# Ledger of designs, part 54: peptides against a protein of PDB entry 3C2G

Target 1, 209 residues: chain A of PDB entry 3C2G
Amino acid sequence: IRTFDLLGLLLHDSDAIDGFVRSDGVGAITTVVQYPNNDLIRAGCKLLLQVSDAKALAKTPLENILPFLLRLIEIHPDDEVIYSGTGFLSNVVAHKQHVKDIAIRSNAIFLLHTIISKYPRLDELTDAPKRNRVCEIICNCLRTLNNFLMMWIPTPNGETKTAGPNEKQQVCKFIEIDILKKLMSCLSCEGMDTPGLLELRSTILRSFI

## One batch from the design tools (peptide; aimed at target 1 Q50 A94 N147)

Design b2_p28_2_s2 (made by RFdiffusion4, then SolubleMPNN; from b2_p28_2, 17 letters changed)
Fold by OpenDDE base, seed 1:
Structure b2_p28_2_s2 (fold): chain B 209 residues (1-209), chain A 28 residues (1-28)
Amino acid sequence: as target 1 above (209 residues)
Amino acid sequence: SSIEERLKKADEEISKAFDEVVEKALAA
C-alpha cells in the first residue's frame, strides 16, 4: 500500500510513467492486487488508473492483464475499485483496436451493463460524494461502450467489423428502459460529460438505425 | 441559468433519440 502511494507520488510526467509501463509496471500491479486485501486492491487500481493513458501501453501486452482486471471489477463490490478499473478500461481501449478486441472477448460489454445495473439512478442518491463517484463510474462505462460500438458502424471509406450475435444481444441490453433512465440520470450530476453522452447517443442511433 | 438550459436541451435531445431507437427495436 505504501509502495503504491509512493510510486504514485513519483510519477509526475509522461516519461516517468512510460518508463514504469515499459518495465512491466502494469503487470507488477496486477500481481500485487491478487492478494485479498481491500486497501491493497484499491491502491493498486488507483495506480493503474494513473498510468492508463501512457503511450507505452500501446506496446504492452494486455492479453492477461485486461481479463484479470475485468474479473476483479466483476467480483469486488467496491466503488473505488470499480471507478479505477472502469477508468483504466476506458483509457486503454481508446483508439486501440487490439485492446478493444481483448476486452470484448473477455465479456466487457456484459460487465459494463452489470455495473450500470447495480447502481441506482443518480437522482436517487442524496449523498453528493457517492453520487459523484457513481456518476464517474457510469461515465467510464459509457465511454468504453462508445468505443466498442464505433467499431461496428459502417463508414463509407473504412473497413467495418460486424458484431457477432452475442455482442449484438449484449448491446441491445443498453436500450432497455431501466438502463436508459440511469444513463439519462447522469445529466443531473454537476460536471457531467454532456458532450460524451451526446456522442454515445449518436453512436447508439447509428448502431441501431 | 445557462447551465440549466443546456442540461434541459441535452436531456430533450437524448430522450428523443433513445425513444426513436426503442421504437425501431420494438418494430423489428
Scores: peptide ipSAE 0.025, ipTM 0.495, DockQ to the pose 0.045
OpenDDE base, seeds 2, 3, 4, 5: peptide ipSAE 0.025, 0.023, 0.021, 0.019; ipTM 0.530, 0.469, 0.476, 0.472

Design b2_p28_2_s3 (made by RFdiffusion4, then SolubleMPNN; from b2_p28_2, 17 letters changed)
Fold by OpenDDE base, seed 4:
Structure b2_p28_2_s3 (fold): chain B 209 residues (1-209), chain A 28 residues (1-28)
Amino acid sequence: as target 1 above (209 residues)
Amino acid sequence: SSIEERLKKAAEEQKKAFDEVVKKAEAA
């Protein structure tokens, strides 16, 4: 635990982070967090989040890492783990088609739906720290979903991938009206990624209308 | 497809909902 904290303190600049990632730091963390210690898992996932936007990740195989992380998020009820994990997910899928594919094949869309579904509406949360953390989690989910949906938006100058039937079904679950209402409730919350919600709206409209 | 129709409907509903939010914000 302290080791991860220390590592996090040392990884302040992009070069250090890239160096860590190039040295299979992500794989190392994912190995360590397999130990059933909640504090260790929290620390490890937090460190993952810290390195999740590293350029070196583009060269890092995520075929084994990402499914593991998704499963971890799925089974772990800890908001901090979910926050870090969804943050990691949102960052690693950004601008990386192959990573998006891995995530989608690993049921990421439905997982995001599950995550959002399990949390109450933000207006029902009276504890500000809890509400803020939930908001951040939802934002991470939205960003991730947006990244997925963008793959299927017709571009004038390129071959658009078509979502498979399973993918479409997962998307349908995500954009159920109750979920959308929950997401919209975030717009009234201070500190929410309103631009992200609007972007998601735009992406959905462009994808399916 | 049935799925595509559902997605379209959901998108339309979302559009309506967001438009309502914007309208409320403009009225305040």
Scores: peptide ipSAE 0.022, ipTM 0.459, DockQ to the pose 0.027
OpenDDE base, seeds 1, 2, 3, 5: peptide ipSAE 0.014, 0.018, 0.017, 0.015; ipTM 0.420, 0.446, 0.448, 0.420

Design b2_p28_2_s4 (made by RFdiffusion4, then SolubleMPNN; from b2_p28_2, 16 letters changed)
Fold by OpenDDE base, seed 1:
Structure b2_p28_2_s4 (fold): chain B 209 residues (1-209), chain A 28 residues (1-28)
Amino acid sequence: as target 1 above (209 residues)
Amino acid sequence: SSIEERLRKAREEQAEAFDKVVEKAKAA
């Protein structure tokens, strides 16, 4: 635990972060968080989030890491773990088709729906810190979803893939009224990436037109 | 109109369009 905290304090420089990633730091973290210690898991996932936008991740094989992380998020009810894990996921899939494919094959779409479904509406949360954390989690999920959906929307001069039948079915779950209400509730949260959420809404529109 | 009002209107228009698309999708 202390080691991860110390690493987090030292990894302020992009080159240092890249160095850590190149030395299989992500793999090392994933090994450590396999131990059933909640504090260790929290610290490890937080560190993953901190390095999740590193350029060196583009050269890191994630075939073994992503399925593990997704499973970890699935089985742990800890908001901090879910926050860090979904944050990691949203960052690593961004602009990387190969990583998106790995995530989708690992049932990420369904997991995102499950995560959003498990949380109450934001207006039902009276505790501000809890509400903010839940909002961030939902936003991470939705940002990840947006990245997936963008693959299947025809763009000028862009490669468009066709979603498989399973993916289409899973995506359709996000137009459920309860899910949409949670999406919309995030737009009212202060300090959130409102432009990003609006982009997602636009993406959903284009996906279902 | 202020920038804020323009943004509000744009958001509302997008929301309305979204609702229509969702309803159409549910009916299919």
Scores: peptide ipSAE 0.017, ipTM 0.419, DockQ to the pose 0.041
OpenDDE base, seeds 2, 3, 4, 5: peptide ipSAE 0.014, 0.015, 0.013, 0.014; ipTM 0.406, 0.410, 0.360, 0.392

Design b2_p28_3 (made by RFdiffusion4)
Pose (drawn by RFdiffusion4):
Structure b2_p28_3 (pose): chain A 208 residues (1-190, 192-209), chain P 28 residues (1-28)
Amino acid sequence: IRTFDLLGLLLHDSDAIDGFVRSDGVGAITTVVQYPNNDLIRAGCKLLLQVSDAKALAKTPLENILPFLLRLIEIHPDDEVIYSGTGFLSNVVAHKQHVKDIAIRSNAIFLLHTIISKYPRLDELTDAPKRNRVCEIICNCLRTLNNFLMMWIPTPNGETKTAGPNEKQQVCKFIEIDILKKLMSCLSCEMDTPGLLELRSTILRSFI
Amino acid sequence: SDRLENSRTEQDTEFDDVVNDFLDFLSN
């Protein structure tokens, strides 16, 4: 845990996190967090979140790491882990088609739907720290969804990709009534929460 | 961190550009 904390302090900028990724740091973190201990898991995922915007992640073999992290997000009961995992997912798929492909094959879009749906409306959360966390989680999920949807919107540049039935059923779950009600309620609930502005802006983009 | 905030801004901007190009395509 202290090693994770120290690496977190050392990796101050882009060059440092890229150096860490080129040294197989992401694979090392994911291997270590297989140990069943929550403090260790929380610490490893915090560091993964920190290095998630690395451009070197375009070169790292993610065929095994990514499905493992999606499984972890799916079953780990604590919000800090979910926050870190979905934050990492939103950055790791950004600008990387082959990585989006890995995520789709592992049902990443279906998982975003499940993560958003499990939480009550933001007005039903009393403690401010927790409400801000759920808010950032939903925001992470929708940002990940938006990084996927770009593939299938007609671009005059000429890269009109066709969605397979697998991608179709996952994306179409986001027009089911239950999630639309929840998403529209985040847009209008009445809530002093620092992440609310970014969340509402991201929701509008998801509908667009 | 500021680096992660910049990464988020870049992702939002890329999506908004794809939407603007799609709307210009429909208009034409």

Design b2_p28_3_s1 (made by RFdiffusion4, then SolubleMPNN; from b2_p28_3, 16 letters changed)
Fold by OpenDDE base, seed 4:
Structure b2_p28_3_s1 (fold): chain B 209 residues (1-209), chain A 28 residues (1-28)
Amino acid sequence: as target 1 above (209 residues)
Amino acid sequence: SERLRQAREEQDKAFDEVVEKYKKLLEE
């Protein structure tokens, strides 16, 4: 835990972060968080989030890392772990098709649905810190989902990937009225990325055309 | 498709509800 805290302090700029990732730092973290210690897992996931925007991640094999992280998020009810993990996921899949593919094969779409489903609507949460954290988690999930859905929208150049039948089935769960209400409830939260939510709305609709 | 129509309607309803709530909050 102390080591992760120290690393977090040292990894304060993009060059340091990138260097850490190039040195298989993400693999090192994932190795450490395999120990069943909640505090260690929290600290490790927080550090993962901190390095999740590193350019070096595009060249880092994530075939073993992503499935592990997704499983970790799935089995832990801890909001801090879920926050960090979904944040990592949303950042790591951004602009990286191969990473999106790994995540999708690892049942990420279903996991995102599960995460959103387990939380109440934001307007039902009276505790501000809890509400804010849940809002951030949902935003991370939505951003990730949007990144996935965008792969299946035709580009002006006519090239598009087609979602498989399993992916389509999983995506269909996000148009359930209860899910839609939860997603849209994020708009009532201060500091919410409204343009991002509107983009997601558009992407969801286009995914069914 | 009928499914697309239904999805749009459900989304629009949900969105409208949230927008109205948000507007009220901004007026406070």
Scores: peptide ipSAE 0.027, ipTM 0.460, DockQ to the pose 0.024
OpenDDE base, seeds 1, 2, 3, 5: peptide ipSAE 0.022, 0.020, 0.021, 0.018; ipTM 0.494, 0.448, 0.492, 0.428; seed 5 fails the geometry check

Design b2_p28_3_s2 (made by RFdiffusion4, then SolubleMPNN; from b2_p28_3, 16 letters changed)
Fold by OpenDDE base, seed 1:
Parts: C-alpha cells; structure tokens; sequence
Structure b2_p28_3_s2 (fold): chain B 209 residues (1-209), chain A 28 residues (1-28)
C-alpha cells in the first residue's frame, strides 16, 4: 500500500509513467491486486487509473489484464475500486480497436449497464462527495460505451464492423428512461464536461435506433 | 484458432479462481 502511494507521487511526469508501463508496471500492479486484500485492491486500482492514459499502453498485452479487472469491478461494492477501474477502462479502450474487442468479449457492455443501474439517481444522494464520485463512475461507463458505439457507426473512409445481436440488445438497455435520467443528472454536477455528456447522450440515442 | 480459444479458456479459469477468492473475502 505504501509502495503504491509512493509510486503515485513519483509518476507525475508522462515520460516516467511511460517508463513504468514499458517495464510491465501494469502487469505488476495486476499481480498485486489479485491478493484478496481490499486495501491493496483499492490502492492498486487507483494506480492503474493514474497510468491509464500512458502512450506505452499500446504495447502492453492487456489480454492478460483487462478481463480480470472487469471481473474485479463486477464483484466489488467499493466505489473507489469501481471509480478507478471504470476510469482505467475508459482510457485504455480509447483509439485502440484490439482493446475494445477484448473488453467486449469480456462482457464489458453488460457490466457497464450493471454498474450504472446499481447506483441511485444523483438527486437522491445528499452527500456531495458521494454524489460526485457516483457521477464520475457513470461518466466513465458512458464514455467507455461511446468508444464502443463509435466502432459501429458507418463512416465513409473506414471499415465499420457490425455489432452482433447480443451486443445490440445490450446497447439498447442504455436508452432506458432510468439510464437516461442518470446521464442527464450528471449535467448538474460541478466540474463535469457538459458538452461531452451531451455528445455521449446523442451517440447512445442514435445508435441502433 | 483453436489454440487461441484454449488459451482464452485457461486464462478465464485462472481469473475465476481469483475472483472466487475475492468473493469469499467480501462475504467475511
């Protein structure tokens, strides 16, 4: 735990983060969080989030990491673990088709819906820190979904894959009124990217309709 | 390929063992 905290302080530079990732730092963290200790899991996932936008991740074999992380956040009730895990997921799938494929094969779409459904509406949360954290989790999930959906939107210059029937059915769950209300409730949170959230809503509503 | 699918299966089985250990932790 202390080691992860120290690493978090030292990894403030992009080159240092890339160096850590190139040395299989993500794999090392993943190994540690496999130990059944909640404090280690929380600290490890937080560190994963901190390095999740590293350029060196393009060369990291996430096939051995991502499925485990998805299962981990599926079973943990801890908001901090879910926040860090969904944040990591949203960053690592960005602009990386092979990582998106790994996530989708690992039932990520269904998991994202499950996570959003787990939390109450933000207007029902009176504690500001809790409300803000939940908002960030929902945003992480929706950003991840948007990255998936963009693969299936026809573009004139790119090969667009078609979503399978199961994926389509799972995506359709995100246009449920309860999910949309939670998305819109995030617009009231301080520090949120309102234009980004509106874009996410637009993408979801345009997909498979 | 069949080899790739086998590797994926083995990986998932390994992850499931870890997940079950964590579930037990959460139940305690």
Amino acid sequence: as target 1 above (209 residues)
Amino acid sequence: SARLEEARREQLESFDKVVEAHKKLLES
Scores: peptide ipSAE 0.247, ipTM 0.741, DockQ to the pose 0.015
OpenDDE base, seeds 2, 3, 4, 5: peptide ipSAE 0.183, 0.022, 0.009, 0.243; ipTM 0.685, 0.535, 0.404, 0.732

Design b2_p28_3_s3 (made by RFdiffusion4, then SolubleMPNN; from b2_p28_3, 16 letters changed)
Fold by OpenDDE base, seed 3:
Structure b2_p28_3_s3 (fold): chain B 209 residues (1-209), chain A 28 residues (1-28)
Amino acid sequence: as target 1 above (209 residues)
Amino acid sequence: SSRLRAAREEQDRAFDEVVEKARKLLES
């Protein structure tokens, strides 16, 4: 735990983060979080989030890491783990088609929907820290969805993939009224990633209208 | 500023239409 804390403090620049990732730091973290220690799992996932935007991740095989992390999020109803994990997911899939494919094959869409669906409406949360964390989690999920949807938006200069039947069915769940209401609720929350949510809104418009 | 505001309002209206469409689908 102390090691992860120290690493989190030291990994504040892109070069250090890339160095850590190049040395299979992500794999090391995923190994450590396999121990049944909640504090360790939280710390490890937080560290994963911290390195999730590393350029070096483009060269890191995530075929084993992503399914593991998704499963971890699924079985640990811990807001901090879910926050870190969904944040990691949203960042690693960004601009990486192969990573998006791995995530989708690993049932990420369904998991994200499940996560969003299980949390109460933000206006029902009276505890501000809890509400903010839930909002952040939902935003992470929706940002990930945005990244997935962008794959299927036709571009004039590019070949666009079409969602398969299964993916289509899963994605359609995100236009459910409850999900859309939560998106709108997040947009109304102070201090949230408004640009990211607006991007998702735009993507939804292009995808479903 | 006026153009940006108008664009945002247009997007808001369009999104509201999506929400309404979703509602109708779920109620069917």
Scores: peptide ipSAE 0.023, ipTM 0.525, DockQ to the pose 0.040
OpenDDE base, seeds 1, 2, 4, 5: peptide ipSAE 0.022, 0.022, 0.021, 0.021; ipTM 0.520, 0.502, 0.516, 0.525

Design b2_p28_3_s4 (made by RFdiffusion4, then SolubleMPNN; from b2_p28_3, 16 letters changed)
Fold by OpenDDE base, seed 1:
Structure b2_p28_3_s4 (fold): chain B 209 residues (1-209), chain A 28 residues (1-28)
Amino acid sequence: as target 1 above (209 residues)
Amino acid sequence: SPLLEKARQEQDEAFDEVVKKYEELLKS
């Protein structure tokens, strides 16, 4: 745990982060968090989030790492773990087709829906820090979904991938009224990107209606 | 559990190796 904290302090710039990632730092963290210690898992996932937008991740094989992380998020009902994990997922799939494919094959779409479905509506959360954290988690999930959806939106360049029938069915669950209400409730959270959330909602709706 | 201890040790060793590699990279 202390090591993760120290590493977090040392990884203060892009070059240091890239160096850590090139040294298989992500793999090391995922190995360490297999130890059944909640504090260690929290610290490890937090560190993963910290390095999740590193350029070096594009050259890092995630075939074993990403499925493990998804499983970790699935089995740990800890808001901090889920926050860090979904944040990591959202960042690593951004602009990386091969990573999106790994995530989708690893049942990420279903997991994202499960996570959102498990949390109550934000108006039912009276504790502001808790409400804000839940809002961030939901946003991470939806941002990740949006990254998947962008693969299936026709571009002027003619590059269009068609979603499989299973993926389409799973994505369609996100246009259910309860899910959309949770998305819209995030607009009321302090510090959230309101225009971004509105655009995200629009993209989700237009993708499957 | 001896198995858990072994697993923990292997995890520590794997992490130490990465830290070492990272430190070497920073020194270069």
Scores: peptide ipSAE 0.039, ipTM 0.422, DockQ to the pose 0.014
OpenDDE base, seeds 2, 3, 4, 5: peptide ipSAE 0.022, 0.020, 0.024, 0.027; ipTM 0.502, 0.468, 0.568, 0.557

Design b2_p28_4 (made by RFdiffusion4)
Pose (drawn by RFdiffusion4):
Structure b2_p28_4 (pose): chain A 208 residues (1-190, 192-209), chain P 28 residues (1-28)
Amino acid sequence: IRTFDLLGLLLHDSDAIDGFVRSDGVGAITTVVQYPNNDLIRAGCKLLLQVSDAKALAKTPLENILPFLLRLIEIHPDDEVIYSGTGFLSNVVAHKQHVKDIAIRSNAIFLLHTIISKYPRLDELTDAPKRNRVCEIICNCLRTLNNFLMMWIPTPNGETKTAGPNEKQQVCKFIEIDILKKLMSCLSCEMDTPGLLELRSTILRSFI
Amino acid sequence: TDLSDLVSEELTDYLEHGLQEEETPITR
């Protein structure tokens, strides 16, 4: 845990996190967090979140790491882990088609739907720290969804990709009535929460 | 009023720039 904390302090900028990624740091973190201990898992995922915007992640073999992290997000009961995992997912799929492909094959879009749907409305959360966390989690999920939807919107540039049935059923779950009600309620609930502005802006983009 | 201004801003950004890649902010 202290090693994770120390690496977190050392990796202050882009060159440092890219150096860590080229040294197989992401694979090392994911291997270590297989140990069933929550403090260790929370620390490893915090560091993964920190290095998630690395351009070197375009070169790292993610065929095994990514499904493992999606499974972890799916079953781990604590919000800090979910926060870190979905934050990592939003950045790791960004600008990387082959990584989006891995995520789709592992049902990443279906998982985003499940993560958003499990939380009550933001007005039903009393403690401010927890409400801000759920807010940032939903925001992470919708950011990830938006990074996927670009593939299938007609671009005059000429890269009109066709969605397979697998991608179709996952994306179409986001027009089911239950999630639309929840998403529209985040847009209008009445809530002093620092992450609310970014969340509402990201929701509008998801609908667009 | 604030929600209408935000809707107008997001639609204008979309029409000017189209869809863009997004990243979760990172604090180091």

Design b2_p28_4_s1 (made by RFdiffusion4, then SolubleMPNN; from b2_p28_4, 20 letters changed)
Fold by OpenDDE base, seed 2:
Structure b2_p28_4_s1 (fold): chain B 209 residues (1-209), chain A 28 residues (1-28)
Amino acid sequence: as target 1 above (209 residues)
Amino acid sequence: SELEELKKKVLEEYKKYGPVDELAPVKR
């Protein structure tokens, strides 16, 4: 635990972070968080979040790492782990088609739905710290979902990938009326990434046009 | 189909929450 805290303190700049990632730091963290210690898992996931924007991740094989992290998020009830994990997921899939593909094959879309469905509406949360953390988690999920959906949006100058039947089925979970109402209600919540949510809205609309 | 009707309802509902930025660059 203290080691991760120390590492977090040393990883202040992009070069240090990239150096850590190039040295298989992500693999090291994922090895450590396999131990059934909640504090260690929290610390490790937090560190993963800190390095999740590293340019070096584009060259890091995530085929074995990402499915493990997705499962960890799935089974762990801890908001801090979910926050860090969804943040990591959101950042690592950004602008990385191969990582998106790994995540999607690992049922990430469905997992995002599960996470969003698990949490109450933000307006039902009276505890401000809890509400803020849940808001951040939802934003991470929505940003990730948007990144997935954008792969299937036609671009003027490019061949667009088509979603497979399983992916389409998973995406369809987000157009269920209850989940849609929940997502739309977030637009009125203070602290929500409104631009991100509006972007997702636009992406969803474009996906069904 | 039921799915098409659902899609229509979804689209109509989403339109209530503001304009669709159809021109937003797809950040790949």
Scores: peptide ipSAE 0.025, ipTM 0.476, DockQ to the pose 0.053
OpenDDE base, seeds 1, 3, 4, 5: peptide ipSAE 0.019, 0.026, 0.024, 0.020; ipTM 0.433, 0.534, 0.527, 0.494; seed 3 fails the geometry check

Design b2_p28_4_s2 (made by RFdiffusion4, then SolubleMPNN; from b2_p28_4, 19 letters changed)
Fold by OpenDDE base, seed 1:
Structure b2_p28_4_s2 (fold): chain B 209 residues (1-209), chain A 28 residues (1-28)
Amino acid sequence: as target 1 above (209 residues)
Amino acid sequence: SELEELKKKVLEEYKKNGPQDELAPVKR
């Protein structure tokens, strides 16, 4: 625990973060969070989130790390772990086709739907901190999905891929009215990136038009 | 339906703005 806190303090700039990632820091964290200590898992996942935008991740082999993290966020009950893990996932797949492919092969699309589905509607949450955290988790999931969907939507400047039949079926679950309502509820949360969420909404629905 | 209305609204919005890019990273 203290080690992760210290590392978090030391990893305050992009160069330090990149150095840590190049030294297999993500692998080291993922090894540590395999121990059955919730405080350690929470601290480790928070640190993962802190380094999740590192440029060095583009050169990091994630074939073993990413599936493990996906399993962790699938089963772990702590919203802080889920927040950090989904945040890491959304950032690490961004602009990295090979990482997107690893995630998708590891059933990430279905997992994102599962995570969103397990949380109540935001209007049913009376505790503001919890509501905000749940909203952030949903946003992280949807951000990750957006980054996947962008591969399959024709853009003036982008290459378009075709989603596989299984992926397409899994993506179709996100146009369910309950999922869309949860997405819309996030737009009303304070501190959320509303422009980004609006774009995400458009991306999700455009994928099925 | 509510869903169809939402789809229509989003489609109209999409025609105006389109997808710009992948969403910004989650802030620390």
Scores: peptide ipSAE 0.138, ipTM 0.683, DockQ to the pose 0.303
OpenDDE base, seeds 2, 3, 4, 5: peptide ipSAE 0.021, 0.016, 0.022, 0.020; ipTM 0.526, 0.411, 0.460, 0.416; seed 2 fails the geometry check

Design b2_p28_4_s3 (made by RFdiffusion4, then SolubleMPNN; from b2_p28_4, 18 letters changed)
Fold by OpenDDE base, seed 3:
Structure b2_p28_4_s3 (fold): chain B 209 residues (1-209), chain A 28 residues (1-28)
Amino acid sequence: as target 1 above (209 residues)
Amino acid sequence: SELEELKKKVLAEYEENGPQDELAPVKR
């Protein structure tokens, strides 16, 4: 725990972060957070979030790391773990087709749906810190989802990957009435990624129906 | 229905503007 906090203080610039990732720092964190200690898991996931923008992640083997993190998010009801984990996910999949593929194969689309679905409507949350944290989690999910959907949008050169039937089914769950009501409740939250929310809906309606 | 009208609006906006570019990692 204290080690992760100290590392977080030392990793204050992009070069230090990139150096840590090149030294298998992400693998080291994921190894440590396999121990069933909630404080350790929180601290480790927070550190993962802090290094999640590292360029070195494009060269890091994530085949074991990413499925582990997704499972960790799935089994923990902890908002801090979910915040950090979805934040890491949103960054690590950006501009990395192979990482998107790992995440999607690891049921990430469905997991993100589950995460959004489990929280109450934001307009019903009276506790401001809780509401803000849930809003941030949903924003992380939306960013991740939109980056996934970009895999199946035609490129300027006319190349397009086709979503498989399972992926299409998972994506279409985000236009069901219950989740739409949930997502609409987010529009009143300060700091909500409204463009990301609109893009998600538009892309699904245009390309996945 | 209200939902159908919303869908039409969203689709019209999408056809006009297209999808956004992929989002870069956010510094955290």
Scores: peptide ipSAE 0.303, ipTM 0.672, DockQ to the pose 0.260
OpenDDE base, seeds 1, 2, 4, 5: peptide ipSAE 0.268, 0.161, 0.289, 0.129; ipTM 0.716, 0.627, 0.660, 0.541

Design b2_p28_4_s4 (made by RFdiffusion4, then SolubleMPNN; from b2_p28_4, 17 letters changed)
Fold by OpenDDE base, seed 3:
Structure b2_p28_4_s4 (fold): chain B 209 residues (1-209), chain A 28 residues (1-28)
Amino acid sequence: as target 1 above (209 residues)
Amino acid sequence: SELEELKEKVLKDYEENGPQDELAPVKR
């Protein structure tokens, strides 16, 4: 625990973060998170989140790491772990087609829907810290979905990949009224990045038009 | 429907502002 906290304090510099990632730091954290210690899992996932924007991740093989993390997020009951893990996922897939492909093959789209579906409506949560954390988790999921959907949006300069039939079916679940209501509920949360959520909403809706 | 109105707003936004970029990683 103290080691991860210390690492977290040291990893405020982008070069230090890149150095850590280049030295297989993500693999090391993933190894530690396999121990049945919730404090270690929480601390490790938090550290993963802290390094999730590292440029060095573009050169890191994630074929074994990402499926493991997805399984952890699927089963772990701690919202802090889910928050960190979904945050890591949203960051690591950004601008990395090969990472998106790994995530999608590992059933990430379905997992995102599952996570969002597991949480109650935000208006039903009376505890403000819990409500905010749930909102952040949902936002991380939607952010990840946005980054997936961007692969299938026609760009002026490129051949757009078409989603497979299974992916399309899974994506269609996100326009269900219950999911849309949860998205809308996030917009009403205090302290949230409302402009960012509106952009996300727009991207999601455009993908279904 | 509310969904149709929302779609229309999104389309107008797209026409006015163009395609959105992929969401950049959030620093934390």
Scores: peptide ipSAE 0.341, ipTM 0.701, DockQ to the pose 0.323
OpenDDE base, seeds 1, 2, 4, 5: peptide ipSAE 0.286, 0.193, 0.262, 0.263; ipTM 0.714, 0.629, 0.706, 0.675; seed 5 fails the geometry check

